# Ledger of designs, part 8: peptides against a protein of PDB entry 3C66

Target 1, 189 residues: chain A of PDB entry 3C66
Amino acid sequence: KSWANLFEKNDFFFRYKFYLEITAYTRGSDEQHLKWSGLVESKVRLLVMKLEVLAGIKIAHPFTKPFESSYCCPTEDDYEMIQDKYGSHKTETALNALKLVTDENKEEESIKDAPKAYLSTMYIGLDFNIENKKEKVDIHIPCTEFVNLCRSFNEDYGDHKVFNLALRFVKGYDLPDEVFDENEKRPSK

## One batch from the design tools (peptide; made by RFdiffusion4, then SolubleMPNN)

Design b1_p9_1_s2 (from b1_p9_1, 6 letters changed)
Fold by OpenDDE base, seed 5:
Structure b1_p9_1_s2 (fold): chain B 189 residues (1-189), chain A 9 residues (1-9)
Amino acid sequence: as target 1 above (189 residues)
Amino acid sequence: VEKLYFKPK
């Protein structure tokens, strides 16, 4: 069974207690974002491989489809806010202060020509070894290596005003609403 | 597992 067949969307976000969220941010053009997010997405498999070999990680399974969103992002402060608040159900409501770009509104002149922040988020489901519950699994090294790998690909990706990359460790009950269908209930604590 | 929010600066 291909990895794609193993993860029905609906099951994936209920299957694990823990997730690693990898979000590529771009404050710029759609074309810039496509290149940046495409690069990041292309490297996720390498991160998975590095995570899987950690003694404390039993399973690291990527959800193969990115989640895409974009916001009108007039200021750098807005961009920082997006990066701070996105990726957690506890904080994502702060993003309601920004105009979400949708298929319905993207052609509106006020939105079409507005500065935007684009987000592409990849998810990795994590299962930890029970025996190592006392051992802190340090995912810092693989995550840092991943970031460095993505950032080093092109000098332009060193511009943090435009291109950002975040890795967030999130519990299943704190996943963003975007991962659930309207009829799905968020996992309990 | 420490909540490692890696916002690489």
Scores: peptide ipSAE 0.042, ipTM 0.729, DockQ to the pose 0.338
Fold by OpenDDE base, seed 4:
Structure b1_p9_1_s2 (fold): chain B 189 residues (1-189), chain A 9 residues (1-9)
Amino acid sequence: as target 1 above (189 residues)
Amino acid sequence: VEKLYFKPK
């Protein structure tokens, strides 16, 4: 099945029970984030290839468009909070404590020059060929290899104060609200 | 499938 036919947003986030979220975080400049996120995004296809060959993974389909967001991030603790809370519907409400940067507010004096955390999130839909509920598919290896690949590309990307990369395994009903349109109901359990 | 959240340390 051609990857190209799966890219209708509305179907993608309802098609799978499981998703792998890949989020590139940058607490720094927009330029730093563009380089970092661009690198991560460029490697997602390699991760997909590694996932597809795992026993018990039937399908690994990337969503081709990243989700972009940025927050005012004055402290390292705020940056840690973003990384902890983002990517799950259960926890994302905690991000409401931070100022989301929008096109409407980005020119406000309090936001324009504020320290920011940038987020770029890629999604991979996963279908598991688990006949027996007991077969654990271990995606740890390919995920770790992916992280190492991204981090090793440039020494600067080893600075966890600036650059972070998270892979989160989520269920469709726990996807962030950003993946759904206002008129869409999130998948039920 | 365990919830694998990989935050690289």
Scores: peptide ipSAE 0.041, ipTM 0.724, DockQ to the pose 0.340
Fold by OpenDDE base, seed 2:
Structure b1_p9_1_s2 (fold): chain B 189 residues (1-189), chain A 9 residues (1-9)
Amino acid sequence: as target 1 above (189 residues)
Amino acid sequence: VEKLYFKPK
């Protein structure tokens, strides 16, 4: 059975208590985002390898497909808001203040020519060896190395007005709604 | 495990 068959979407987001979200943000063109997100996605396997060797991490399993979204993003403040609020069920409702770009609305004149923020999010399911809830696994080092690796690929990716990258540690019950199908119930605490 | 949000500077 191919590795891809082991991670059906429906099981993956219920299997782990903890997830690492890796989001590539682009406020610019779709072409810029494709290049940036594609680069980030191509490096996720290296982050997984670095996480797996940590004594406190038993399993680090990547979900194979990114989640894609885009918003009308007229201001830099809106872009900062997206980066702050996205990736958590607790905060994602703030994004309702922005116009989500959909296949149904993308051709509307007010949306077609509007500045956009593009988001691509990869997920890593995490299982920890630590039975003691008080023990903290420090993932800052591998996460920082990952960011540096992505940012160093092209000087243009140093422009934080256009390109951003965030890593968020999230509990399964706080995953964004986008990871669940309409008929799926969010995991309980 | 505390929520870690890592926004690179």
Scores: peptide ipSAE 0.040, ipTM 0.732, DockQ to the pose 0.342
Fold by OpenDDE base, seed 3:
Structure b1_p9_1_s2 (fold): chain B 189 residues (1-189), chain A 9 residues (1-9)
Amino acid sequence: as target 1 above (189 residues)
Amino acid sequence: VEKLYFKPK
């Protein structure tokens, strides 16, 4: 069972040249994040359906499991930094300035009661039609519709100080380190 | 394909 899951994961993040990252951010409680991220995750299938019907997209394949992380986030500036730097190998090193919350450290007094930013990230692998390379595939429309759908579900999700949602288009060689196992070599350009 | 970073405002 573990091998099948590892093989599926490993193949997924090497299979495509392009990925869409969908990250739900919450600066608040774990309970707030669970509700927000759960909502976002529940709507990803609708985004996939909207992407698949675009003439320039051959395949839009969702990865089924979210990647979850949390950071000590004492300021709003730290929260903005997380949203700016997360989701790219080129920029993720900036997150080392923040304390990552782990199972090993979550009970430490300095971490337990600290303000936190929670992240849940879903990935969609994208394959484009080569013949339509001249046609700019505008994914902004379905992405905007997706964001509006998520934020309109509850008025509380309009509070950008607490709840955020980002969609990032990345190349396979620029995926975050979290998607690769320790023994996996990052895709080359 | 240009990097479309969509940060909803």
Scores: peptide ipSAE 0.042, ipTM 0.743, DockQ to the pose 0.303

Design b1_p9_1_s3 (from b1_p9_1, 5 letters changed)
Fold by OpenDDE base, seed 3:
Structure b1_p9_1_s3 (fold): chain B 189 residues (1-189), chain A 9 residues (1-9)
Amino acid sequence: as target 1 above (189 residues)
Amino acid sequence: VEVLKFKPK
């Protein structure tokens, strides 16, 4: 049984109190996004390895599948808004101002030819080896190294107007709705 | 646990 089959989706987003979200953003073509997100996804294992060796981290477990979404994104301001609001239950409702691209609407002329922002999100479940709530774990170094590794792969990925990469630390009760099935209750505080 | 939010600009 592959490791992928041991983590039923339902248990992963309830198992940890803390998650690291890794989102690759592309405002451009689907082809550009496939290349960018595929690169980011291919490097996530290196980030996990760097997190696991930190003294304050007991467990860093990646979820094996990305979450994919896309929005009609007519302006640069809309693209900045997506990057600010996405990845937290508290703020994700602001994305309702944008048109989500779905399998049902993607062939509509108004959506087909519209500028789009594509999102691919990977999740890492985190368990900390901190007995005292006053202890701090600094994940900035491995996260910065990861971003630099992805951005330096191709000169085109230096264009922040097209390609972006964000890492967000979230609590399990503040995970986006996309990670839960319709029959699942969001974790409480 | 204060985990520093990393937002790469």
Scores: peptide ipSAE 0.059, ipTM 0.751, DockQ to the pose 0.216
Fold by OpenDDE base, seed 2:
Structure b1_p9_1_s3 (fold): chain B 189 residues (1-189), chain A 9 residues (1-9)
Amino acid sequence: as target 1 above (189 residues)
Amino acid sequence: VEVLKFKPK
């Protein structure tokens, strides 16, 4: 059974207390984003493998499908704001100041030719072998290695004005709204 | 990239 069939979307985002979000950002063309996000997505399995071997990690399960979004992003400041605010329910409301690109609005002249930030987000559900609350699992190393791996693939991906990659550790109750269906209730604390 | 260090609370 493919990993894709192991987790219904609904179960995945309720199954774990903790998630690692991997977001590829592109302020540029859809083609640039497709290449960048596709690269990042192709490497997620390597990150999972590195996480699974950490003594403090019991389970690292990837969600198999990326979440895609795009915003009108007129300025570099808007792009920085997206990267700061995205990936947490606590902060994602700040993104409402930007125009979300949707299937319904993408053909509007004001949106079609506007500068855009594209986002592709992969999720890893995490379960920890931490009996003692004092034990720290340092995921920094594998995460840094992953970022370096993705960024080093092409020199163009070194341009932080265009291409960004963020890894965010989030609690299940603080997952972005995008992971839940309209009929689903966000996990409680 | 601030990899937020997991601090189990």
Scores: peptide ipSAE 0.060, ipTM 0.710, DockQ to the pose 0.104
Fold by OpenDDE base, seed 5:
Structure b1_p9_1_s3 (fold): chain B 189 residues (1-189), chain A 9 residues (1-9)
Amino acid sequence: as target 1 above (189 residues)
Amino acid sequence: VEVLKFKPK
C-alpha cells in the first residue's frame, strides 16, 4: 500500500485531535493560482520533516490531497474576510455572504467574468508527546521558515494583494465542513 | 497545547 493510500479521507480527519491547515490564497487568475498552490503543495513535505523533529511532536502526517475552492471576490475587503473566516467551523458561516463558485454556476455571466479568490488547502494531522496539558509546543519557527521558503521562490509572491499563505492550527471538532462527507458526524470535544 | 495561530503577514 502506497503511503498516500494509508490515509483514507474518512479516517484521517477523525484520527487526530489537532490539525495544521496550510491554505494558499490567490486573488487573480486560475493560472496564477495553479503556479502558487503547486509551489506551496510541493514544499509541504519539508514542513512535515521540520515538525517531526520537534520534541513535543510525536507524529506529523500530511493528507496528500488538496481541498480546492473559489469565491467571487469583488473587493480587497472580501479577500481579507475570506482569509480571516476560512478554515474554522466556528467562522466559516461568514463566507455565506460571498458567492461560492461551483461547477453548476461557473458559466453564469455574473460569475464567469467576476474577480475570484482561489483557495487550496493542505492538512497535517498532529499527535503530541504531551502528558502534561501545560506543556507548550512552539511550531512558529518551522511555520515561519515554510512561509519564507514559499514566498522567496518568486518576487511576484510578495504581492499580498494577489498571493497569500496562511497556517492555521485547528482542533478536530473545529475543522471546516469540507473535510467531512455528508454522512459523517463531526468529532465532539 | 497552546499552538499559536500563525497568520504569516
Scores: peptide ipSAE 0.056, ipTM 0.749, DockQ to the pose 0.247
Fold by OpenDDE base, seed 1:
Structure b1_p9_1_s3 (fold): chain B 189 residues (1-189), chain A 9 residues (1-9)
Amino acid sequence: as target 1 above (189 residues)
Amino acid sequence: VEVLKFKPK
């Protein structure tokens, strides 16, 4: 099967037991987010390369398309809440307290000029070479290097009030609903 | 597998 056929959305989120989520957050303008998320996305391949060389990682496969969303984000506390709750099925329901920006509502007066948090999320499917349940794979180093690489690109990205970058390790059964189609059943534990 | 939740410092 060609590499392209391995990354059909419907198969990708069922293929692995574990995923690494890389989310670029921006509380600011769409232009600011486009620059920030574009930078992060451009560096994901470097992270994959660093993950693949770890002895405990058998496979690190990036999903090719980002998932994009935006929320009305009136306060800094709302922005912190988004960063805490996003990226896990267990916690994502808390985001229902915020107004999701959609193509249908983006022109509404209450939404159009409102402060927004923008999210772009990249997924990496992980297969571990763990013969024994006792082996720990530490992905801290490559993940930290990746964050530092992205943030060091421009001094403006040091402003955590505007720009954030989170890496979350999730199990397939705890992936956000956004990765599944309406007719797809979430993976079981 | 202990995978550290990276909060951006």
Scores: peptide ipSAE 0.058, ipTM 0.746, DockQ to the pose 0.300

Design b1_p9_1_s4 (from b1_p9_1, 5 letters changed)
Fold by OpenDDE base, seed 2:
Structure b1_p9_1_s4 (fold): chain B 189 residues (1-189), chain A 9 residues (1-9)
Amino acid sequence: as target 1 above (189 residues)
Amino acid sequence: TEVLRFKPK
């Protein structure tokens, strides 16, 4: 059974207290994003493998499908804002200042040819084997290695004006709204 | 536990 069949979406985002979000950002063409996000997504399994062997991590389970979104992104400042605010329920409301590209509006003249930021986000559910609250699991090393792996694949991915990659640790109650269906209640603290 | 936002610079 593929990992995809092991986790129903509804169960996955309620199962863990902690998640690692891996977001590939592209301010450019959809083609550029497809290549970049596809690369990142293809490497997530390697990150999972590295996380699973950490003594403080009991479980690292990837959600197999990416979450896709795109925004009209006319300025570099907007792109920075997206990268800062995305991935947390607490901050994602700031993205409302930008025009979300949807299937309904993508053909509008003001949107069709506008500069866009594309986002693809992968999630890893984390269960920690921390008996003592004082034990810090350092996931920075595997995360850094992952970023380096993705960035080093092509020289073009070194352009941070176009391509970005962020890993965000989030609590289940602070997951972005995109992971929940309209009828689902966000996990409480 | 401040879970560190890892944004590669």
Scores: peptide ipSAE 0.047, ipTM 0.722, DockQ to the pose 0.271
Fold by OpenDDE base, seed 1:
Structure b1_p9_1_s4 (fold): chain B 189 residues (1-189), chain A 9 residues (1-9)
Amino acid sequence: as target 1 above (189 residues)
Amino acid sequence: TEVLRFKPK
């Protein structure tokens, strides 16, 4: 089976105990988001390479497709809330206070011209080589380098009011609902 | 859950 076939959606989010979520946020135009998220996505392979060489990481496997979403985002506080609550099953219900933009509602007058936050999320499945339960793998360095690489590409990406990038370490049971199909049961602890 | 928010130095 080709590498691509090993990462069918159905098995990927059940295969690992741990995941790294990489989310590119944009509060602005769809064009701005396309450029920003495209850049971030193009660099994910470099992050994977840096993770794979860490002694404590046995496997770092990227999911090949981003998850895309957008919300009506009237205020900067709403944008901060999205960044705080997104990416965890425990907290994602707070996003229900915002209007999710869908193909069905995007042409509504209240949504079409409204300020929006765009989200693109990439997932990396992680398997740790922890013979001894005591060895903490520090992924902070490669993650920091990745963020710096993305942010330094263009001076415009230094504007945190518009462009943000977050990396979230999550357990499989705390993955967002978006990664599971309607008939799939969330992994247990 | 560690959210690594990286502020550029």
Scores: peptide ipSAE 0.097, ipTM 0.793, DockQ to the pose 0.563
Fold by OpenDDE base, seed 4:
Structure b1_p9_1_s4 (fold): chain B 189 residues (1-189), chain A 9 residues (1-9)
Amino acid sequence: as target 1 above (189 residues)
Amino acid sequence: TEVLRFKPK
């Protein structure tokens, strides 16, 4: 099934109450990030399959397009901050303290040669079986397995100073601004 | 929001 044609962007981020964000982080070269993010992205389908078989999950639908961003990241603390603050509307404003790399500024001398953190984020829309209020859906297992799968692919990916992978369970109203167009209003609570 | 960050133990 070509997932690519299933959802228009505008519909996808309004369709679900819950999303799983999968963010691959790289503090290093663009080449390192391309390899790392490409690997992570290639495994998302496996995570979806593992989520779909959970009794509490009715639907797990991936959004096929990654969201890409890059920040000037001069310190490890900055890298930790990015990982802590990214992926939630509540916290993403803290990233304004960092220089976002854009096509307009990437050739600036202060940015071109600066250490960078690269982010690639994939989204999975989740629909839960609400009827069994008693069954706590534990997505920790498949998520952990996914992370382990990605990290174990290459020994280099064990270096948490360079490569990181985070999975964030987010409500639709708390999705990052990047998923919405300028004219779109984020979902309400 | 649950953030699953898998830091090395």
Scores: peptide ipSAE 0.110, ipTM 0.796, DockQ to the pose 0.543
Fold by OpenDDE base, seed 3:
Structure b1_p9_1_s4 (fold): chain B 189 residues (1-189), chain A 9 residues (1-9)
Amino acid sequence: as target 1 above (189 residues)
Amino acid sequence: TEVLRFKPK
């Protein structure tokens, strides 16, 4: 039984109190996003390894599948808004101001030729060693190293107008709605 | 929620 099959999707997003969200953003072509997100996804295992060796982290478990979404993104301000609001239940409703691209609407002329922002999000479930309440776990270092590794792979990925990468530390009750099935209740505080 | 926005320098 592959380790991937041990975490039923339904259990993963209820299992941890804390999650690290890794989102690759692309304002450009689907091909550009495929290359960028594929690179980021290929490096997530290295981030997990760096997190696992931190004394304050008991468990760092990646979810194996990315969450994919895309929006019509006519302006740079819209692209900044997506990066600001995405990844938290508290703020994700602001994205309703943008047109979500779906399989049902992607062939519409107004959507097909529109500028788009593509998002690919990977999740890492985190369990902390609470016993030493005094040790602040600083995940900034491994996260920064991860971003630098991804950005340095190709000079084109230095263009922040097109390619972005964000890491968000989120509590389980504040996960985006996309991670839950229709029949699942969001974790309480 | 601490968003570690790594603004690239």
Scores: peptide ipSAE 0.108, ipTM 0.801, DockQ to the pose 0.547

Design b1_p9_2_s2 (from b1_p9_2, 7 letters changed)
Fold by OpenDDE base, seed 5:
Order: structure tokens, then C-alpha cells, then sequence
Structure b1_p9_2_s2 (fold): chain B 189 residues (1-189), chain A 9 residues (1-9)
């Protein structure tokens, strides 16, 4: 990654107090994940548009690139754990129980042929209108519509054993470590 | 602000 890309990335994750994380999960093949995540990613702009028109949302700014990760995922329970724990600094340490697939280890026999969970995560930075601080901004509707849109695109995506989609509202200080460089300090509470 | 986590299974 170019320094420019790193800078843009770093600035993005410090710019907002709130983020919406959109994670496409696939427990299956890389090909399955590519299709699923690609679909989800292609629809993020529609979600942004729906968020922007909400009275309480001043800005909904998507980060342009997904974060990609994959784990060895031997069991369905592991897959559920990934979905539960991923996307929050508070809980992501639980993922250490699983083997993270990296470029360095992906060719190892124990990893290469292992069942995997693939994750693609898109981030939307959110800025809320101060005037509406008293108004609960309900993002449930646009988020639900987004999920339904993605899930309905192909019947195969109805298989929750393979394909999952999560939207997580996260504060900047609780962003996963993956969004920060090793030398970067996460935002404080 | 309500925390929303949507993981429809």
C-alpha cells in the first residue's frame, strides 16, 4: 500500500466518532466469498444513500476499500464465534483462538485445505446532526433493507451456513485493530 | 444513540 493509501486510511478511521461496519462472511470457497462480498460491496453505495437522507445523519462516508481476512474455521460454532466477535476491539481478541490465514501461511498444508471463513468488511463513517442529538437516529430500516437486498439477490445467499452479512455500529475507539497501523494509536474514548 | 448490530441469520 502506498503511503498515500495508508494516510487516507488512517485519517478516515480518526475522522468520525461512529462507524457502520458492513461485513460479508463466507464459510466456503474463496470463489463463493468473492461473489458474495462483491455483491455486498456493490450495494454499499445504496446503503449510504439511504443513510444520508436520514434527518439525524449529517454524513455517511464510505471507506473505499474493504478489509479482507480469513480464518481457519473448522466448525459452525467457530463461524458463529467469528460473526459474534469480529468488528469490535472489545471482542476481537476471541478470534485469536482461530488461525488467521495470512499470505505467509496460506500455503501450509494444514491451512490450505482447511475449511475457512472469509470476511470482507466495509466501513462507513458517520457524522450526526447535533440538533438531532435528542432524536434517536434509527438506522434499522436502511440496514434491514440493505441486508434484504443482498440476501435476495441469489437464492444461494439464503444459506446462512455459508453466507452471512452483519452490520455493526461501532464507536471509533472500538474499531478493530485491523484498521490501524501498528504504530497508530486508536482513538480514545 | 442506539447501538445496532444486525447479523440476521
Amino acid sequence: as target 1 above (189 residues)
Amino acid sequence: MEKYFFNPK
Scores: peptide ipSAE 0.044, ipTM 0.746, DockQ to the pose 0.333
Fold by OpenDDE base, seed 4:
Structure b1_p9_2_s2 (fold): chain B 189 residues (1-189), chain A 9 residues (1-9)
Amino acid sequence: as target 1 above (189 residues)
Amino acid sequence: MEKYFFNPK
């Protein structure tokens, strides 16, 4: 009961200065993405546990719900672009060059049968120890272990043409627009 | 590709 209440959307994206974004990408079928993203999401708690034991991290709190989106993705270059540009407010506008799949347009002939990239993004709010602010907190190890864990679950997930996993360290003011409601003001620097 | 975007600065 207490855990669910701590991670409500209403203030989660304003609570921390830093966030770790975990995005599962799939260029393939919805079924493929469901399996891949589901796996990634199921392992996020393990990553949290590994982050929390780091001396420089005071708190690592996962947001409970994934953010989901999909784009028409006709080429591998488009897929790379999505992976490069997604997850940061600074760069996400580049995604406007691609067709976002929505409930309103998903049945259009040009979209329905088009190749798609699916995205599922989990967020972890991070609070660092003040005493260790001068210490470089290296989250690379737990993040790498997490990726390896996800990738090793099934040999199919080794196909980077289809399945990808990105971890992005983002400041609160640079969170994607998707995490905020229209009436919410983005955190300032 | 695994992507790590870490800019703790």
Scores: peptide ipSAE 0.044, ipTM 0.752, DockQ to the pose 0.126
Fold by OpenDDE base, seed 2:
Order: C-alpha cells, then sequence, then structure tokens
Structure b1_p9_2_s2 (fold): chain B 189 residues (1-189), chain A 9 residues (1-9)
C-alpha cells in the first residue's frame, strides 16, 4: 500500500470518537459475495446522505475502502457467531475459534473446499452535535431504510442463510483490530 | 452513546 493510503487510514480511524460499521456477510461463493458486497458498498453514499441530515449528526464521513475478510464457516451457528462477534474489539477474539482464510492458507485442502463466510465492512466516521454523551441520536430509521434498499435489490438477498447485512455503532476505542496496522495503537477511552 | 447494533434477520 502507498504511503498516502496508510496515512488516510491512520487519520480516519483516529479522527472520530464514533463509527458506524456496515458489514455485508455472505456464506456462499466468492462470486455471491462480490455481488452482494458490491451492491451494499454502492449504496453507502445514500446512507451517508440520510445520516448527515439528522439534527444530532454533524458529520458522517465514509471511509473509501472496504475491509475484507473470510472465515471457514462449517455451520450456520458459526455464521451467526461471526455476525454477533465481528465488528467490536471486545468480542472479535471469539472469532479466533474459526479459521481465518489468508493468502498463505487458502490452498490448504481443509480450507480450499470448506464452506466460507465472507465479510466486507465499510466504515463511517461520525461527529455529533450532542455535547452530552448521554443523549442518543436515533439512526434506526436511516439504517433500516438502508438495509431495505439493499435487500430489495434482488430476491436472492432475502436468503439470510447466505446473505446478511449488519450495521454496528462502535466507539473508536472498540474498533476491530483490522483497521489498525501492526505498529498502530488503538485509541484509548 | 450506547452501542447500537442492527442485524435484521
Amino acid sequence: as target 1 above (189 residues)
Amino acid sequence: MEKYFFNPK
């Protein structure tokens, strides 16, 4: 990766106190995931627009590139676990129970033919107009509309055994490790 | 702000 890309990433994930994570999940083929995640990614700008007009949101800034990962996912329970545990530093260690697919191991016999869950995650940095941390901004409506928009594009995306979409609001210090380089320290509370 | 998680099934 270029120096410019590293700088952009570093600055982005330290800039905001809050982030919205948008993760497209696919338990199926890579081709299925590419179509699904590509669709989701193409709609993120619409979500940003809807977030920006909320009175409590000062800034909604999308990160331009998705984060990609895939796991060996032999069971539906594993797939549910991935959806529950991914996207938070507090819970992501549970994913260590699954085999992460890497360039180094993808050709191993036990991995190559294994069922896989694919993940593509987009991030939106959020700045709020709220001085009081106890105040809540209701992002449920924009998020629901976004999910409906993505799901309605193709009837096949209604199969939750294969395709899933999650939106997670996280604090900067609870971002997944994937957003930081090995030499970077996550933000503190 | 509290954590918000939305994963419709």
Scores: peptide ipSAE 0.043, ipTM 0.748, DockQ to the pose 0.352
Fold by OpenDDE base, seed 3:
Structure b1_p9_2_s2 (fold): chain B 189 residues (1-189), chain A 9 residues (1-9)
Amino acid sequence: as target 1 above (189 residues)
Amino acid sequence: MEKYFFNPK
């Protein structure tokens, strides 16, 4: 990783008070996830364009690289838990109950053939025009359109048991630990 | 189900 990429990453997750997290979930094969996450990632630019034209949004800046993770996910309840708890520092500790798949453990017999949930997360930094306190920025519309666009691409993506998509609005101080390096301090409230 | 967590407050 170039020093330039490190500085860009570090600065990005400190620059904005608010972030939109876009997570593609797949409970299935790596191949299924590659197709699903690749599709979602390819459409993020369209979402950014829709956000930028909203009067209440000053800046919508995408982070260019996805964050990838995978968990052993033996049950549907575990899959629901991942989708509920992931993406917030306040709740991510609940994921410690699941086995994170790493390069070190992926070849273990107990992990290799286990059902897995794959996650790919994209981030958009948001700056709002605060001066018009009364203008409720409704990002729900462009977000819903984005989800519909992704889901409609292939009929297989309608299977919520396998493919899911979540959009989470998060404050900078509540970003997941994965976005910070070991030497970085989390932004304060 | 798609999850939308919108709290711009």
Scores: peptide ipSAE 0.045, ipTM 0.754, DockQ to the pose 0.126

